# Peptides against a protein of PDB entry 2KNC: the designs that were tried, part 29

Target 1, 74 residues: chain A of PDB entry 2KNC
Amino acid sequence: KGPDILVVLLSVMGAILLIGLAALLIWKLLITIHDRKEFAKFEEERARAKWDTANNPLYKEATSTFTNITYRGT

## One batch from the design tools (peptide; aimed at target 1 V12 A23)

Design b2_p28_7 (made by RFdiffusion4)
Pose (drawn by RFdiffusion4):
Order: structure tokens, then C-alpha cells, then sequence
Structure b2_p28_7 (pose): chain A 74 residues (1-74), chain P 28 residues (1-28)
């Protein structure tokens, strides 16, 4: 009672808040990193699907175009 | 009174050390 045990306790409480803040950051990445994959695989598909569709009208045709050397006509 | 204060401070330090050990185990 004589002393105050408030000041010393104030420091101890800081360690709890700080120990959590340090762990908070680690676990923040654990929940966020779980997305980075999809978030990446997401933009990854949107990148290749363009370069893989903004210039590939051959498939619509069938499966070939040139290299069809044969009896000509028209 | 000085001995009761020293025991209270030692108990708080032990509780903080146990909490820190529990947080370190949760991180692992």
C-alpha cells in the first residue's frame, strides 16, 4: 500500500500489449499471405489470358492454318 | 510491507514471463 505498484505495473502491462503487438504482426501475415497466392494467381490468369487471347484466333478456326500446302486453285 | 511489495513485483514478473512463453509457443 505504501508504495504505489502502479508505475511498476504500468511497465508490465506495456509488455503484454507489446508482446501481442509483436505477435500481431506475425499472425497478420499468416492471414494475409494465405491470400497472396490467389491474389497472385488471380492477376496471373488475367495477364496470360490476354496475351493468350488478344492474338490467338486460330483456335476458333479449328487447329491449323498455313502449312497446308496442297492442290491450289483459286 | 517492503517484503509484500517485493513478492507482488516478483509474482507480476513471473506472470509476464509465463505469458511471454505462451505467446512464443503459439507463434511456433
Amino acid sequence: as target 1 above (74 residues)
Amino acid sequence: EAAALAAAVAALAAAVAALAAAVAAALA

Design b2_p28_7_s1 (made by RFdiffusion4, then SolubleMPNN; from b2_p28_7, 23 letters changed)
Fold by OpenDDE base, seed 1:
Structure b2_p28_7_s1 (fold): chain B 74 residues (1-74), chain A 28 residues (1-28)
Amino acid sequence: as target 1 above (74 residues)
Amino acid sequence: ELEELLKIILEVLDSLLLLKLEVLKLLE
């Protein structure tokens, strides 16, 4: 008994859709991996820049902490 | 997010393999 032609056609259509979905997911995965690697590189460069800045004796932070001991929060 | 996407990809691939096996059984 030949395969049910409708079952074969539906299975082929299903396979094409699954392959298309898999290709989109792989594409998204590759982009996500790329973006994470780029982000990790930027965070490493930022960490180095912060370390280099912290070791620069000429660097002064633009912010100062002042504790107002006379502030009584009412 | 990466693990979730990987799980979805693996699930899709598994579903495709199961579909191929079912089609092969129907062709016999």
Scores: peptide ipSAE 0.114, ipTM 0.714, DockQ to the pose 0.033
OpenDDE base, seeds 2, 3, 4, 5: peptide ipSAE 0.102, 0.103, 0.111, 0.105; ipTM 0.702, 0.705, 0.711, 0.710

Design b2_p28_7_s2 (made by RFdiffusion4, then SolubleMPNN; from b2_p28_7, 21 letters changed)
Fold by OpenDDE base, seed 5:
Structure b2_p28_7_s2 (fold): chain B 74 residues (1-74), chain A 28 residues (1-28)
Amino acid sequence: as target 1 above (74 residues)
Amino acid sequence: ELEELLRLILELLEALLLFALLVLELLK
């Protein structure tokens, strides 16, 4: 009994759709993993730069807390 | 998010495998 041509066609179409959807999800997964790793490196570099700034004897804290001696808090 | 996406990929791969087996049975 030859396979029903309609069943074969519907089967091939469904396989192509599932493969396409799986490929898109794998692609999205790989990008999401890549972006999270890159962001983690960026936050590590930013943390390191903050430590280097704190250890730099030339870094005068730009926040001079000017205690405004003339601010009479009422 | 990441684990859910991985789970969805696995479920699609399982569905694809079952489908490939069905096609193979229909071709026999």
Scores: peptide ipSAE 0.085, ipTM 0.686, DockQ to the pose 0.033
OpenDDE base, seeds 1, 2, 3, 4: peptide ipSAE 0.084, 0.079, 0.081, 0.083; ipTM 0.681, 0.679, 0.679, 0.683

Design b2_p28_7_s3 (made by RFdiffusion4, then SolubleMPNN; from b2_p28_7, 23 letters changed)
Fold by OpenDDE base, seed 3:
Structure b2_p28_7_s3 (fold): chain B 74 residues (1-74), chain A 28 residues (1-28)
Amino acid sequence: as target 1 above (74 residues)
Amino acid sequence: SKEELEKLILEVLGSLLLLKLAVLERLL
């Protein structure tokens, strides 16, 4: 049975559209997976940096309290 | 990511090959 030219044309057009849609869905899926992995890495690095700061014996608080010896509270 | 782009390209190329085979099967 010779290919129905209309069936062939419609199937090719439909397939091209489906491939384009599939490519866009795959692209969006890949970007979403990548962004979630990068976000997970960022949160892990942030958590690690907080732990490293807490356990660093060289850590000094930036805030210092000074007692003014000349202040008499008047 | 380069890997994601490569995977997308491979998927598109694979889909185009499957389409080419399906059209070829209908034309033969």
Scores: peptide ipSAE 0.089, ipTM 0.666, DockQ to the pose 0.091
OpenDDE base, seeds 1, 2, 4, 5: peptide ipSAE 0.068, 0.058, 0.041, 0.078; ipTM 0.631, 0.621, 0.571, 0.657

Design b2_p28_7_s4 (made by RFdiffusion4, then SolubleMPNN; from b2_p28_7, 21 letters changed; failed a check: too like the target's own chain)
Amino acid sequence: EEEEIRRLILELLGALLLLQLAVLELLL

Design b2_p28_8 (made by RFdiffusion4; failed a check: a repeat of another design)
Amino acid sequence: AAAAAVAAAAAAVAAAAAAVAAAVAAAA
Pose (drawn by RFdiffusion4):
Structure b2_p28_8 (pose): chain A 74 residues (1-74), chain P 28 residues (1-28)
Amino acid sequence: as target 1 above (74 residues)
Amino acid sequence: XXXXXVXXXXXXVXXXXXXVAAAVXXXX
């Protein structure tokens, strides 16, 4: 009672808040990183799908075009 | 009485720090 045990306790409480803040950052990545994969695989597909569709009208045709050397006509 | 309360608070903080360190190590 004489002393105050408030000041010393104030410092101890800081360690709890700090120990959590440090762990908070680690676990923040654990929940966020779980997305980085899809978030990446997401933009990854939108990147290839263009380059892989903004210039590939051959498939619509069938499966070839040139290299069809044969009896000509028209 | 004050000294015993401070020692119990320090022991509780040390146990909390050990539990957080074990949870972080298990997550890794």

Design b2_p28_8_s1 (made by RFdiffusion4, then SolubleMPNN; from b2_p28_8, 27 letters changed)
Fold by OpenDDE base, seed 1:
Structure b2_p28_8_s1 (fold): chain B 74 residues (1-74), chain A 28 residues (1-28)
Amino acid sequence: as target 1 above (74 residues)
Amino acid sequence: DVLELILRVLLETLLLELLVLELIEELL
């Protein structure tokens, strides 16, 4: 009965560790899926806001490039 | 946060293993 008990014990310990690892993997997977869905929604909203800004006739680019025609690089 | 969760789960699993050991010792 001694060696069989050690095998049973090690098998039960191994099963508990596997269940714990599986629970952590499921938890991490659920969070990762949630965060990716939320991030994808935010990127879609940012993309939409950029397009809405581009279609807004009142949008003026804050950056104006002036070419100084009188700048002769001496 | 994640490390603390892992440490908590490892502690809980260790306590369950100790409880299983005690139960096996009582069953023998």
Scores: peptide ipSAE 0.061, ipTM 0.618, DockQ to the pose 0.052
OpenDDE base, seeds 2, 3, 4, 5: peptide ipSAE 0.058, 0.059, 0.060, 0.060; ipTM 0.608, 0.595, 0.619, 0.602

Design b2_p28_8_s2 (made by RFdiffusion4, then SolubleMPNN; from b2_p28_8, 24 letters changed; failed a check: too like the target's own chain)
Amino acid sequence: DALELLLSVLEEVLLLALLVLKLLEELL

Design b2_p28_8_s3 (made by RFdiffusion4, then SolubleMPNN; from b2_p28_8, 25 letters changed)
Fold by OpenDDE base, seed 4:
Structure b2_p28_8_s3 (fold): chain B 74 residues (1-74), chain A 28 residues (1-28)
Amino acid sequence: as target 1 above (74 residues)
Amino acid sequence: DALELLLRVLLEVLLLKLLVDQLILELL
């Protein structure tokens, strides 16, 4: 009673597909972790740049409240 | 770097497939 050749072939095909899928999942995971780490560094650098700008005595807030003297609120 | 890693993984999968194909031929 040798193993059914069909069962062997199907098990091998299944194993190859699972290995290929696992490789793609690992790849996607590594890229996603890399991109998140790079993005986190970029956001940290951007945050630091904002803090450095806020500590610059020459920094004027771009938000100027213009009182429109001609606005008569009816 | 990324593409090289993909090529290495593809090569490993191909080698594993060949090993399995040989194992089947030995088992038949």
Scores: peptide ipSAE 0.059, ipTM 0.625, DockQ to the pose 0.026
OpenDDE base, seeds 1, 2, 3, 5: peptide ipSAE 0.058, 0.037, 0.047, 0.055; ipTM 0.618, 0.570, 0.583, 0.614

Design b2_p28_8_s4 (made by RFdiffusion4, then SolubleMPNN; from b2_p28_8, 24 letters changed)
Fold by OpenDDE base, seed 1:
Order: structure tokens, then sequence, then C-alpha cells
Structure b2_p28_8_s4 (fold): chain B 74 residues (1-74), chain A 28 residues (1-28)
């Protein structure tokens, strides 16, 4: 039974490793798809928020740029 | 995080594979 048992054991071990690897790849793929969908929704919401801000007649840009005409760079 | 979940699943699969391997080696 020696060589036959070794072949069977190695084949079973190989099959388990392949199943485990396949499960990990599927899991990683599902997570990656989920994360990309969530990120796409986030970017869409951000784009909407930017658009809504642009359409809000009450929005005033919080930043103002002043040119100091007295600064002569000397 | 997604990475943490992947690492946890990987750890569990590796531990299971090692446990099965050990049991099979004890049967030889």
Amino acid sequence: as target 1 above (74 residues)
Amino acid sequence: SALELLLRVLEEVLLLALAILQQLLELL
C-alpha cells in the first residue's frame, strides 16, 4: 500500500490546496468588485455634491485671492 | 478592511490545510 497511499495522499493534498487557492481567488475577486462598486458610488456622490454646490445660489467660495499691490518684491 | 478579511480567510485555509496534512501523515 506504500506507493499507492503516497500518490493518493499527494493528490488529495494537491486538490485541497487548489480548492483553497480557488476559494481565495474568488473571495479576492468578490472583494475587489465590491470595493470598486463602493468607490464608484463614492465618486458619483462626490460629483453630485460638487454639482449641487455649483447650482446652489447661496454657495460662496470660502477662498478669496488678494493681490497685494503694495508688495514690490524688493 | 478587505485586506484583513482576505488575510483571515487565508490564515484559516492554511491552518485547515496543515491540520489535514498532519492527520494524513499520521495515517502513513
Scores: peptide ipSAE 0.058, ipTM 0.626, DockQ to the pose 0.024
OpenDDE base, seeds 2, 3, 4, 5: peptide ipSAE 0.051, 0.048, 0.054, 0.053; ipTM 0.606, 0.598, 0.624, 0.613

## One batch from the design tools (peptide; aimed at target 1 G20)

Design b2_p29_1 (made by RFdiffusion4)
Pose (drawn by RFdiffusion4):
Structure b2_p29_1 (pose): chain A 74 residues (1-74), chain P 29 residues (1-29)
Amino acid sequence: as target 1 above (74 residues)
Amino acid sequence: SSHVVFAVIVVVVVVAAVVFVVIAVALVT
């Protein structure tokens, strides 16, 4: 009664808020990192699919082109 | 489960911040 136990308590409350803020950051990565994978695998496919399609019109043909040395004509 | 734990942490932080502000206002009054 006499004292005030407000100032001391004010400091104790800060620890709760701080203990959560510290854990907040750790868990924030846990929920964010779960995406970094797909987010990476996402932009990873878009990268290779270009270099793997912006210059590969051989497949549309069949499965080969040159190295077909044989009876010529025209 | 991680999202639930994260939400609980956010709730505890918000409740703790509200209690902190209430205590600070009471001290100033």

Design b2_p29_1_s1 (made by RFdiffusion4, then SolubleMPNN; from b2_p29_1, 26 letters changed; failed a check: too like the target's own chain)
Amino acid sequence: KLEEIYAVLGALILAGLAARRELEELLRA

Design b2_p29_1_s2 (made by RFdiffusion4, then SolubleMPNN; from b2_p29_1, 27 letters changed)
Fold by OpenDDE base, seed 5:
Structure b2_p29_1_s2 (fold): chain B 74 residues (1-74), chain A 29 residues (1-29)
Amino acid sequence: as target 1 above (74 residues)
Amino acid sequence: SLKELYELLQNIILLGLALKEELEELLRE
């Protein structure tokens, strides 16, 4: 009636803590996988947008080449 | 999210305390 009840209570509490820890690890794993997939999709969309810009016949490069004719490079 | 993880932990602790109380009541023979 005495020590056996304590053993049962402690075993149940320990089991709950282990289940809790396992649930936290699984949840973190699922979130990490989800976030990586979402980030991969974002990078793919960004790469596609850059590709579309490169193939757009209306795109003109904003960078102009300036050659300084007066610079003698002393 | 970290917030969801914290809420999950809190719910597990609360469940553990509730089960402890129910078990103590059930084992009162």
Scores: peptide ipSAE 0.086, ipTM 0.657, DockQ to the pose 0.135
OpenDDE base, seeds 1, 2, 3, 4: peptide ipSAE 0.051, 0.051, 0.075, 0.081; ipTM 0.600, 0.594, 0.649, 0.655

Design b2_p29_1_s3 (made by RFdiffusion4, then SolubleMPNN; from b2_p29_1, 28 letters changed; failed a check: too like the target's own chain)
Amino acid sequence: ELRELYELMQALILLGLAALKEVQALLEQ

Design b2_p29_1_s4 (made by RFdiffusion4, then SolubleMPNN; from b2_p29_1, 28 letters changed)
Fold by OpenDDE base, seed 1:
Structure b2_p29_1_s4 (fold): chain B 74 residues (1-74), chain A 29 residues (1-29)
Amino acid sequence: as target 1 above (74 residues)
Amino acid sequence: ELEELYELLLELILLGKKALEELEKKLKE
């Protein structure tokens, strides 16, 4: 029964390690899902802000492109 | 910080797996 007790002990230790690994994988999965949902909300808000800007007739782009008509590239 | 904890726990699990494997080898001898 001596070696059998050691086998049981090692099997329990192995099971605990596997449970710990599974818990971490689940945790990582939950975080990843959370982050993806947050990112999706951020992209939706950014898209909405862009749409609202596009529909706002008062929006003027801050960047004015000046075409220098006198620039003759030598 | 939470990611660092996750990595630390992964390292501990890997260390535990290696230790378990070594103990299993000694037990099978």
Scores: peptide ipSAE 0.112, ipTM 0.694, DockQ to the pose 0.307
OpenDDE base, seeds 2, 3, 4, 5: peptide ipSAE 0.110, 0.111, 0.107, 0.109; ipTM 0.695, 0.695, 0.688, 0.692

Design b2_p29_2 (made by RFdiffusion4)
Pose (drawn by RFdiffusion4):
Structure b2_p29_2 (pose): chain A 74 residues (1-74), chain P 29 residues (1-29)
Amino acid sequence: as target 1 above (74 residues)
Amino acid sequence: SSSSLSVLLSALSALSSFSLSLLSALSSS
């Protein structure tokens, strides 16, 4: 009673808040990193799918074009 | 003085329990 055990306690409470803040950051990445994969694999497909479709009209045709040396005509 | 000491020991116990919970949660991740 005489003392005040408020000031000393104020410091101790800071450690709880701080111990959580430190762990908060670690676990923040754990929940966020789980997405970085898909978030990456997401933009990854959008990147290749262009370069892999903005210039590949051969497949629509069938499966080849040139290298078809044979009896000519027209 | 006994009440102030009980309050301080409770705060320290809560701090220890909180720290152990964080360590258990981290180990489970």

Design b2_p29_2_s1 (made by RFdiffusion4, then SolubleMPNN; from b2_p29_2, 19 letters changed; failed a check: too like the target's own chain)
Amino acid sequence: SGAALAVLLSVMGALLLIGQAILELLEKL

Design b2_p29_2_s2 (made by RFdiffusion4, then SolubleMPNN; from b2_p29_2, 18 letters changed; failed a check: too like the target's own chain)
Amino acid sequence: SDEALAVLLSVMGALLLIGLAILELLEQL

Design b2_p29_2_s3 (made by RFdiffusion4, then SolubleMPNN; from b2_p29_2, 19 letters changed; failed a check: too like the target's own chain)
Amino acid sequence: GGEALRVLLSVMGALLLIGLAILELLKEL

Design b2_p29_2_s4 (made by RFdiffusion4, then SolubleMPNN; from b2_p29_2, 19 letters changed; failed a check: too like the target's own chain)
Amino acid sequence: EKEALEVLLSVMGALLLIGLAILELLAEL

Design b2_p29_3 (made by RFdiffusion4)
Pose (drawn by RFdiffusion4):
Structure b2_p29_3 (pose): chain A 74 residues (1-74), chain P 29 residues (1-29)
Amino acid sequence: as target 1 above (74 residues)
Amino acid sequence: SSSSLVVFFVVLVALVVVLVVLFVVLFSL
């Protein structure tokens, strides 16, 4: 009663808040990193799908074009 | 992972509550 136990306790409460803040960061990545994969795989597909479609009109045709040396005509 | 974090925070809050109760008891003595 005489003392106050408030000041000493104030410091102890800081450790709880701090211990959580430290763990908060670690776990923040654990929930966020779970997305980095898809978030990456997401932009990854949008990158290849262009370079893999902005210049590939051969497939629409069939499966070849040149290298068809044979009896000519027109 | 989200549930584990929530439980962790609840434990911290429960600890804070215990310390506050302990403080009040010690202050009253």

Design b2_p29_3_s1 (made by RFdiffusion4, then SolubleMPNN; from b2_p29_3, 23 letters changed)
Fold by OpenDDE base, seed 1:
Structure b2_p29_3_s1 (fold): chain B 74 residues (1-74), chain A 29 residues (1-29)
Amino acid sequence: as target 1 above (74 residues)
Amino acid sequence: IKEELLRFLGLLLLLLLELLAELERLLAE
């Protein structure tokens, strides 16, 4: 009943592959969580900037309404 | 992703336990 060296070698190879894959998944997960938090912060800052603009009494809408003076309603 | 990570972690733990058991066998002989 000697030790199965082949089982040990296959187990080591399998462990290395699984560790590598797990590390890549953890890395991807951490980046995804980071990017979502950063994006949420960016959208909040953008929402605040829009709100501050709406409450600023110096803000004039850049939309000029041209009244067509040539419209004679006959 | 989280579920896959947990699955791979589970498989890794099983494989490490198998390796440990075989190493213990090597030390007991």
Scores: peptide ipSAE 0.109, ipTM 0.675, DockQ to the pose 0.299
OpenDDE base, seeds 2, 3, 4, 5: peptide ipSAE 0.092, 0.102, 0.106, 0.101; ipTM 0.663, 0.667, 0.672, 0.665

Design b2_p29_3_s2 (made by RFdiffusion4, then SolubleMPNN; from b2_p29_3, 22 letters changed)
Fold by OpenDDE base, seed 1:
Structure b2_p29_3_s2 (fold): chain B 74 residues (1-74), chain A 29 residues (1-29)
Amino acid sequence: as target 1 above (74 residues)
Amino acid sequence: ILEELLAFLERLLLLLLELLELLLELLES
């Protein structure tokens, strides 16, 4: 018998949908790998910056304590 | 997560292959 046209059409549609879905998964995979790599690099750079700051004798803390001697409270 | 995604993608590719085989069988009939 000749091919069942409906089955063929549905199979083609299914194949196209699966290809599209596979492409989306590959895309998500690539983004996930990229994001993890970038995050790991960022954390490494942050760690290096923290170590550099700790070893830099010229580093002064951005926070300072000031006592207002004129404040008498309520 | 990455391994599960790859496994899922592999399964989808196998399903695609099965559909292509079915399509070939239908077109050859």
Scores: peptide ipSAE 0.102, ipTM 0.674, DockQ to the pose 0.282
OpenDDE base, seeds 2, 3, 4, 5: peptide ipSAE 0.092, 0.086, 0.086, 0.096; ipTM 0.664, 0.650, 0.651, 0.668; seeds 3, 4 fail the geometry check

Design b2_p29_3_s3 (made by RFdiffusion4, then SolubleMPNN; from b2_p29_3, 23 letters changed)
Fold by OpenDDE base, seed 3:
Structure b2_p29_3_s3 (fold): chain B 74 residues (1-74), chain A 29 residues (1-29)
Amino acid sequence: as target 1 above (74 residues)
Amino acid sequence: IEEELLAFLGALLLLLQELLEAAQELLAQ
């Protein structure tokens, strides 16, 4: 049985296209995983920075509450 | 979306494997 050269050529072309598509999808997947890990690290660092600020003796609240003794309301 | 992409990649790899097996069978004839 001789090989069907046309079918072989089409299969090889299809394989090349699928490999190219697979490579792009793998690349996108790796980037997505990397970005999620980096974002998770960023959120952890942000949570830690907030914790450190809350326990830092040098931290001063940006918001202060003042009682206006002259305020009567309207 | 990562789960869907992994599922799609898995399906694509299966199709590629089937295509390669078919091509090898044709070349072995």
Scores: peptide ipSAE 0.152, ipTM 0.733, DockQ to the pose 0.219
OpenDDE base, seeds 1, 2, 4, 5: peptide ipSAE 0.135, 0.128, 0.126, 0.151; ipTM 0.708, 0.699, 0.700, 0.733

Design b2_p29_3_s4 (made by RFdiffusion4, then SolubleMPNN; from b2_p29_3, 23 letters changed)
Fold by OpenDDE base, seed 1:
Structure b2_p29_3_s4 (fold): chain B 74 residues (1-74), chain A 29 residues (1-29)
Amino acid sequence: as target 1 above (74 residues)
Amino acid sequence: VEELLKKVLEELLLLLQELLELAKKLLEE
């Protein structure tokens, strides 16, 4: 029974390591899926905000180009 | 990631089966 017990103990240690690795991979996968869904929602909200701006007749660009008609280049 | 997770789960299931077989052997001997 001595050598068989050692084989069982090594198998238990290997199982625990694989469970730990599997749990970390599942956790990382869940986070990655969550973050991708949140990012997709953020890009959709940003796209909507651009559409709402384009459809708002009161929106004026804050940047105005002034042409100085008195500027004589060198 | 999914494919690696599947492989790890497959290896885990195999190891748990081997452990169960060894535990049965140890109980019968």
Scores: peptide ipSAE 0.080, ipTM 0.651, DockQ to the pose 0.345
OpenDDE base, seeds 2, 3, 4, 5: peptide ipSAE 0.072, 0.078, 0.078, 0.070; ipTM 0.649, 0.647, 0.649, 0.643

Design b2_p29_4 (made by RFdiffusion4)
Pose (drawn by RFdiffusion4):
Structure b2_p29_4 (pose): chain A 74 residues (1-74), chain P 29 residues (1-29)
Amino acid sequence: as target 1 above (74 residues)
Amino acid sequence: SSSSLSLKLVSFVVVFVLVLVVISVVVFL
């Protein structure tokens, strides 16, 4: 009663808030990192799909083009 | 997908902060 136990308690509460803030950061990455994979695999497909489609009109044909040396004509 | 992540993160932070506030109030009492 005499004292105040407020000031000492104020410091103790700070540790709870701080202990959570520290853990908050760690867990923040745990929830965010779960996405980095797809978020990466996402942009990863969009990168290869271009280089892998902005210049590959051979497949649409069949499965080959040149290296077809044979009886010529026209 | 980005909106869903932001919502999950905000929800987690809000719940986590509320749990710390409740613990602080109990300790204060």

Design b2_p29_4_s1 (made by RFdiffusion4, then SolubleMPNN; from b2_p29_4, 24 letters changed)
Fold by OpenDDE base, seed 1:
Structure b2_p29_4_s1 (fold): chain B 74 residues (1-74), chain A 29 residues (1-29)
Amino acid sequence: as target 1 above (74 residues)
Amino acid sequence: RLEELERRLRSFLLESLLLVLRLIEELLE
């Protein structure tokens, strides 16, 4: 009994749509993984640069803390 | 977890392609 031509056509159309949707999901997933890896590498490089700056004897903190001696908090 | 999901999606794509090929074979018989 040959399959009903309509069943085969609908099955092929459905399969093509599912393959297309799955390909888009794979593509989105690959981009998301790539972006996360690149961001993690960037944060690691920034962390390393911060540590190198902290060990740089030429680095002077731009912020100075001044205690206002005239502020008598009651 | 994302790599496992990708692997599962790739396997699903391969299985779906095999199903399409089988449907074409059944149509040609």
Scores: peptide ipSAE 0.064, ipTM 0.612, DockQ to the pose 0.154
OpenDDE base, seeds 2, 3, 4, 5: peptide ipSAE 0.061, 0.061, 0.053, 0.054; ipTM 0.610, 0.612, 0.599, 0.600

Design b2_p29_4_s2 (made by RFdiffusion4, then SolubleMPNN; from b2_p29_4, 25 letters changed)
Fold by OpenDDE base, seed 1:
Structure b2_p29_4_s2 (fold): chain B 74 residues (1-74), chain A 29 residues (1-29)
Amino acid sequence: as target 1 above (74 residues)
Amino acid sequence: RLEELEKRLKEFLLISLLEILKKVLELLS
């Protein structure tokens, strides 16, 4: 039985659209997974850097406090 | 929730694609 050309064309067009939508979803999913992995690595590295600082006896805070002994509160 | 919706959508698209492919094969046979 010969193919219904119109039905074939419409079905192919529908298939292409569905493939395109699926590809976009897959692409978004891959990016999301990649970004989450990179962020997790970044947070791990940051946590490690903080840990190393806490255990380093040579660490000195860059914060200084000035106390004005002449202030009388008047 | 969004990930689950995307999963369901992907499954729907896959099933729809397979149905279209079956239809095309039937028409071309």
Scores: peptide ipSAE 0.071, ipTM 0.622, DockQ to the pose 0.117
OpenDDE base, seeds 2, 3, 4, 5: peptide ipSAE 0.063, 0.068, 0.067, 0.066; ipTM 0.615, 0.621, 0.621, 0.607

Design b2_p29_4_s3 (made by RFdiffusion4, then SolubleMPNN; from b2_p29_4, 24 letters changed)
Fold by OpenDDE base, seed 4:
Structure b2_p29_4_s3 (fold): chain B 74 residues (1-74), chain A 29 residues (1-29)
Amino acid sequence: as target 1 above (74 residues)
Amino acid sequence: RLEELRKRLEEFLLLFLLLTLQLVEELLK
């Protein structure tokens, strides 16, 4: 009994579709993992940069509180 | 969770590749 050529054709077509779908799912998964790792690294670098900016002696706070020692509130 | 899903997908692709090779071998007989 030769393989039913129709069963083989349908199986090969189903095979190509499943490979294509599996490849797209792997690709999307790899991108999602990569983006999460890159975003976590970016947020860590941004957190470090905020700490470095807070400790930067060149960072002038926009609010200078000047206590006027000569302001006698009378 | 994502690494486990990746591993399961890789296992599925290997089993699928073996199945496709068997179908091609049966077509060539």
Scores: peptide ipSAE 0.071, ipTM 0.632, DockQ to the pose 0.123
OpenDDE base, seeds 1, 2, 3, 5: peptide ipSAE 0.032, 0.068, 0.071, 0.058; ipTM 0.520, 0.620, 0.630, 0.617

Design b2_p29_4_s4 (made by RFdiffusion4, then SolubleMPNN; from b2_p29_4, 26 letters changed)
Fold by OpenDDE base, seed 4:
Order: sequence, then structure tokens, then C-alpha cells
Structure b2_p29_4_s4 (fold): chain B 74 residues (1-74), chain A 29 residues (1-29)
Amino acid sequence: as target 1 above (74 residues)
Amino acid sequence: RLEELRRRLEEFLAISLALVLKLVEELLA
């Protein structure tokens, strides 16, 4: 008893759709992993840069705050 | 966690591809 031609055709079509969907999901996942690895490297480099700056005895924080004494929140 | 998800998805692709090949084989027989 050979398989029903209609069953085979529908199964093949369904499988192609599933493969296509899976391929898109894999592609998205690979991009996400790549982006996270790149971001992790960026954060590591940023952390090193901050550490190196903190250990420089000539470094002075370039942060100044100004309080506007005329501002009153109503 | 993402690597495990990737692995599962790759396994799903492999199974799906194997199924397609089997169905094509059955169609050509």
C-alpha cells in the first residue's frame, strides 16, 4: 500500500514550512547571540577603561553639579 | 540557555529535514 499522494504532498508542504520557520528562528537566535557577545565585549572594555582611569593618580572626575537656588518645585 | 535553545532548534531542523527526505523517497518509490 503506497502512501496517499495527497497526504505526502501536504506533509512535504508542512515540513518545508516548518524548516523555513526553524531556519528563521535559528537565524534570529544567532544574531541575538552575536549581539550579546559583542555587547559583553563592549561592557568588558568599558569596565577596563573605567578601572584604568580610576588607577590613574592624575585623574580628576570631570563632574560638577550646580544647584539652582532660584528653582522651587511647586 | 540560548545555546541550549539553539541546539534544540538545530535538532528540530535535522529531524524535519530527515522527514522530508523520507517523504520524498516514499513518493519516488
Scores: peptide ipSAE 0.076, ipTM 0.649, DockQ to the pose 0.184
OpenDDE base, seeds 1, 2, 3, 5: peptide ipSAE 0.075, 0.073, 0.071, 0.067; ipTM 0.646, 0.645, 0.643, 0.639

Design b2_p29_5 (made by RFdiffusion4)
Pose (drawn by RFdiffusion4):
Parts: C-alpha cells; structure tokens; sequence
Structure b2_p29_5 (pose): chain A 74 residues (1-74), chain P 29 residues (1-29)
C-alpha cells in the first residue's frame, strides 16, 4: 500500500504490449506471405499470358505455317 | 490464425491493463 506498485507495474505492462508487438510482426508476415505466392503467381500469369498471346496467332491457325515446302502453285 | 488471435488478445489485455494503471494513478493523485 505504502509504495505505489503503479510505476513498476507500468513497466511490466509495457513488456506484454511489446512482446505482442514483436510477435505481431512475425505473425503478420505469416498471414501476408500466404498471399505473396498467389499474388505473385497472379501477376506472373498476366505477364506471360500477354507475351504468350500478343504475338502467337499461329495456334489459331492449326499448328504450323512455314516449313511447308511442297508443290507450289499460286 | 488462432495464435495470431492470441497475440491480439495479449495486446488488448496490455492496453486495458495500462488504462487501468493510468486511471488508478489519476485517482490517487
């Protein structure tokens, strides 16, 4: 009673808040990183789908074009 | 997810405890 045990306790409470804030950061990545994969795989597909479609009209045709040396005509 | 929730609870308890300490300090002043 005489003392106050408030000031000493104030410091102890800070450790709880701080221990959580330290763990908060670690776990924040654990929940965020789970997305980095898809988030990456997401923009990864959008990148290759372009360079893999903005210049590939051969497939629409069939499966070849040139290298068809044979009896010519027209 | 549960472990993260426990971290949030620990932080909330810390904040509530600090608020209580501040209130008691003000009443005693």
Amino acid sequence: as target 1 above (74 residues)
Amino acid sequence: SVAFAVVLVVLAVGVVALAVVVVLSVLRS

Design b2_p29_5_s1 (made by RFdiffusion4, then SolubleMPNN; from b2_p29_5, 24 letters changed; failed a check: too like the target's own chain)
Amino acid sequence: LKEYELILALILLGLQALKELLELMEKLK

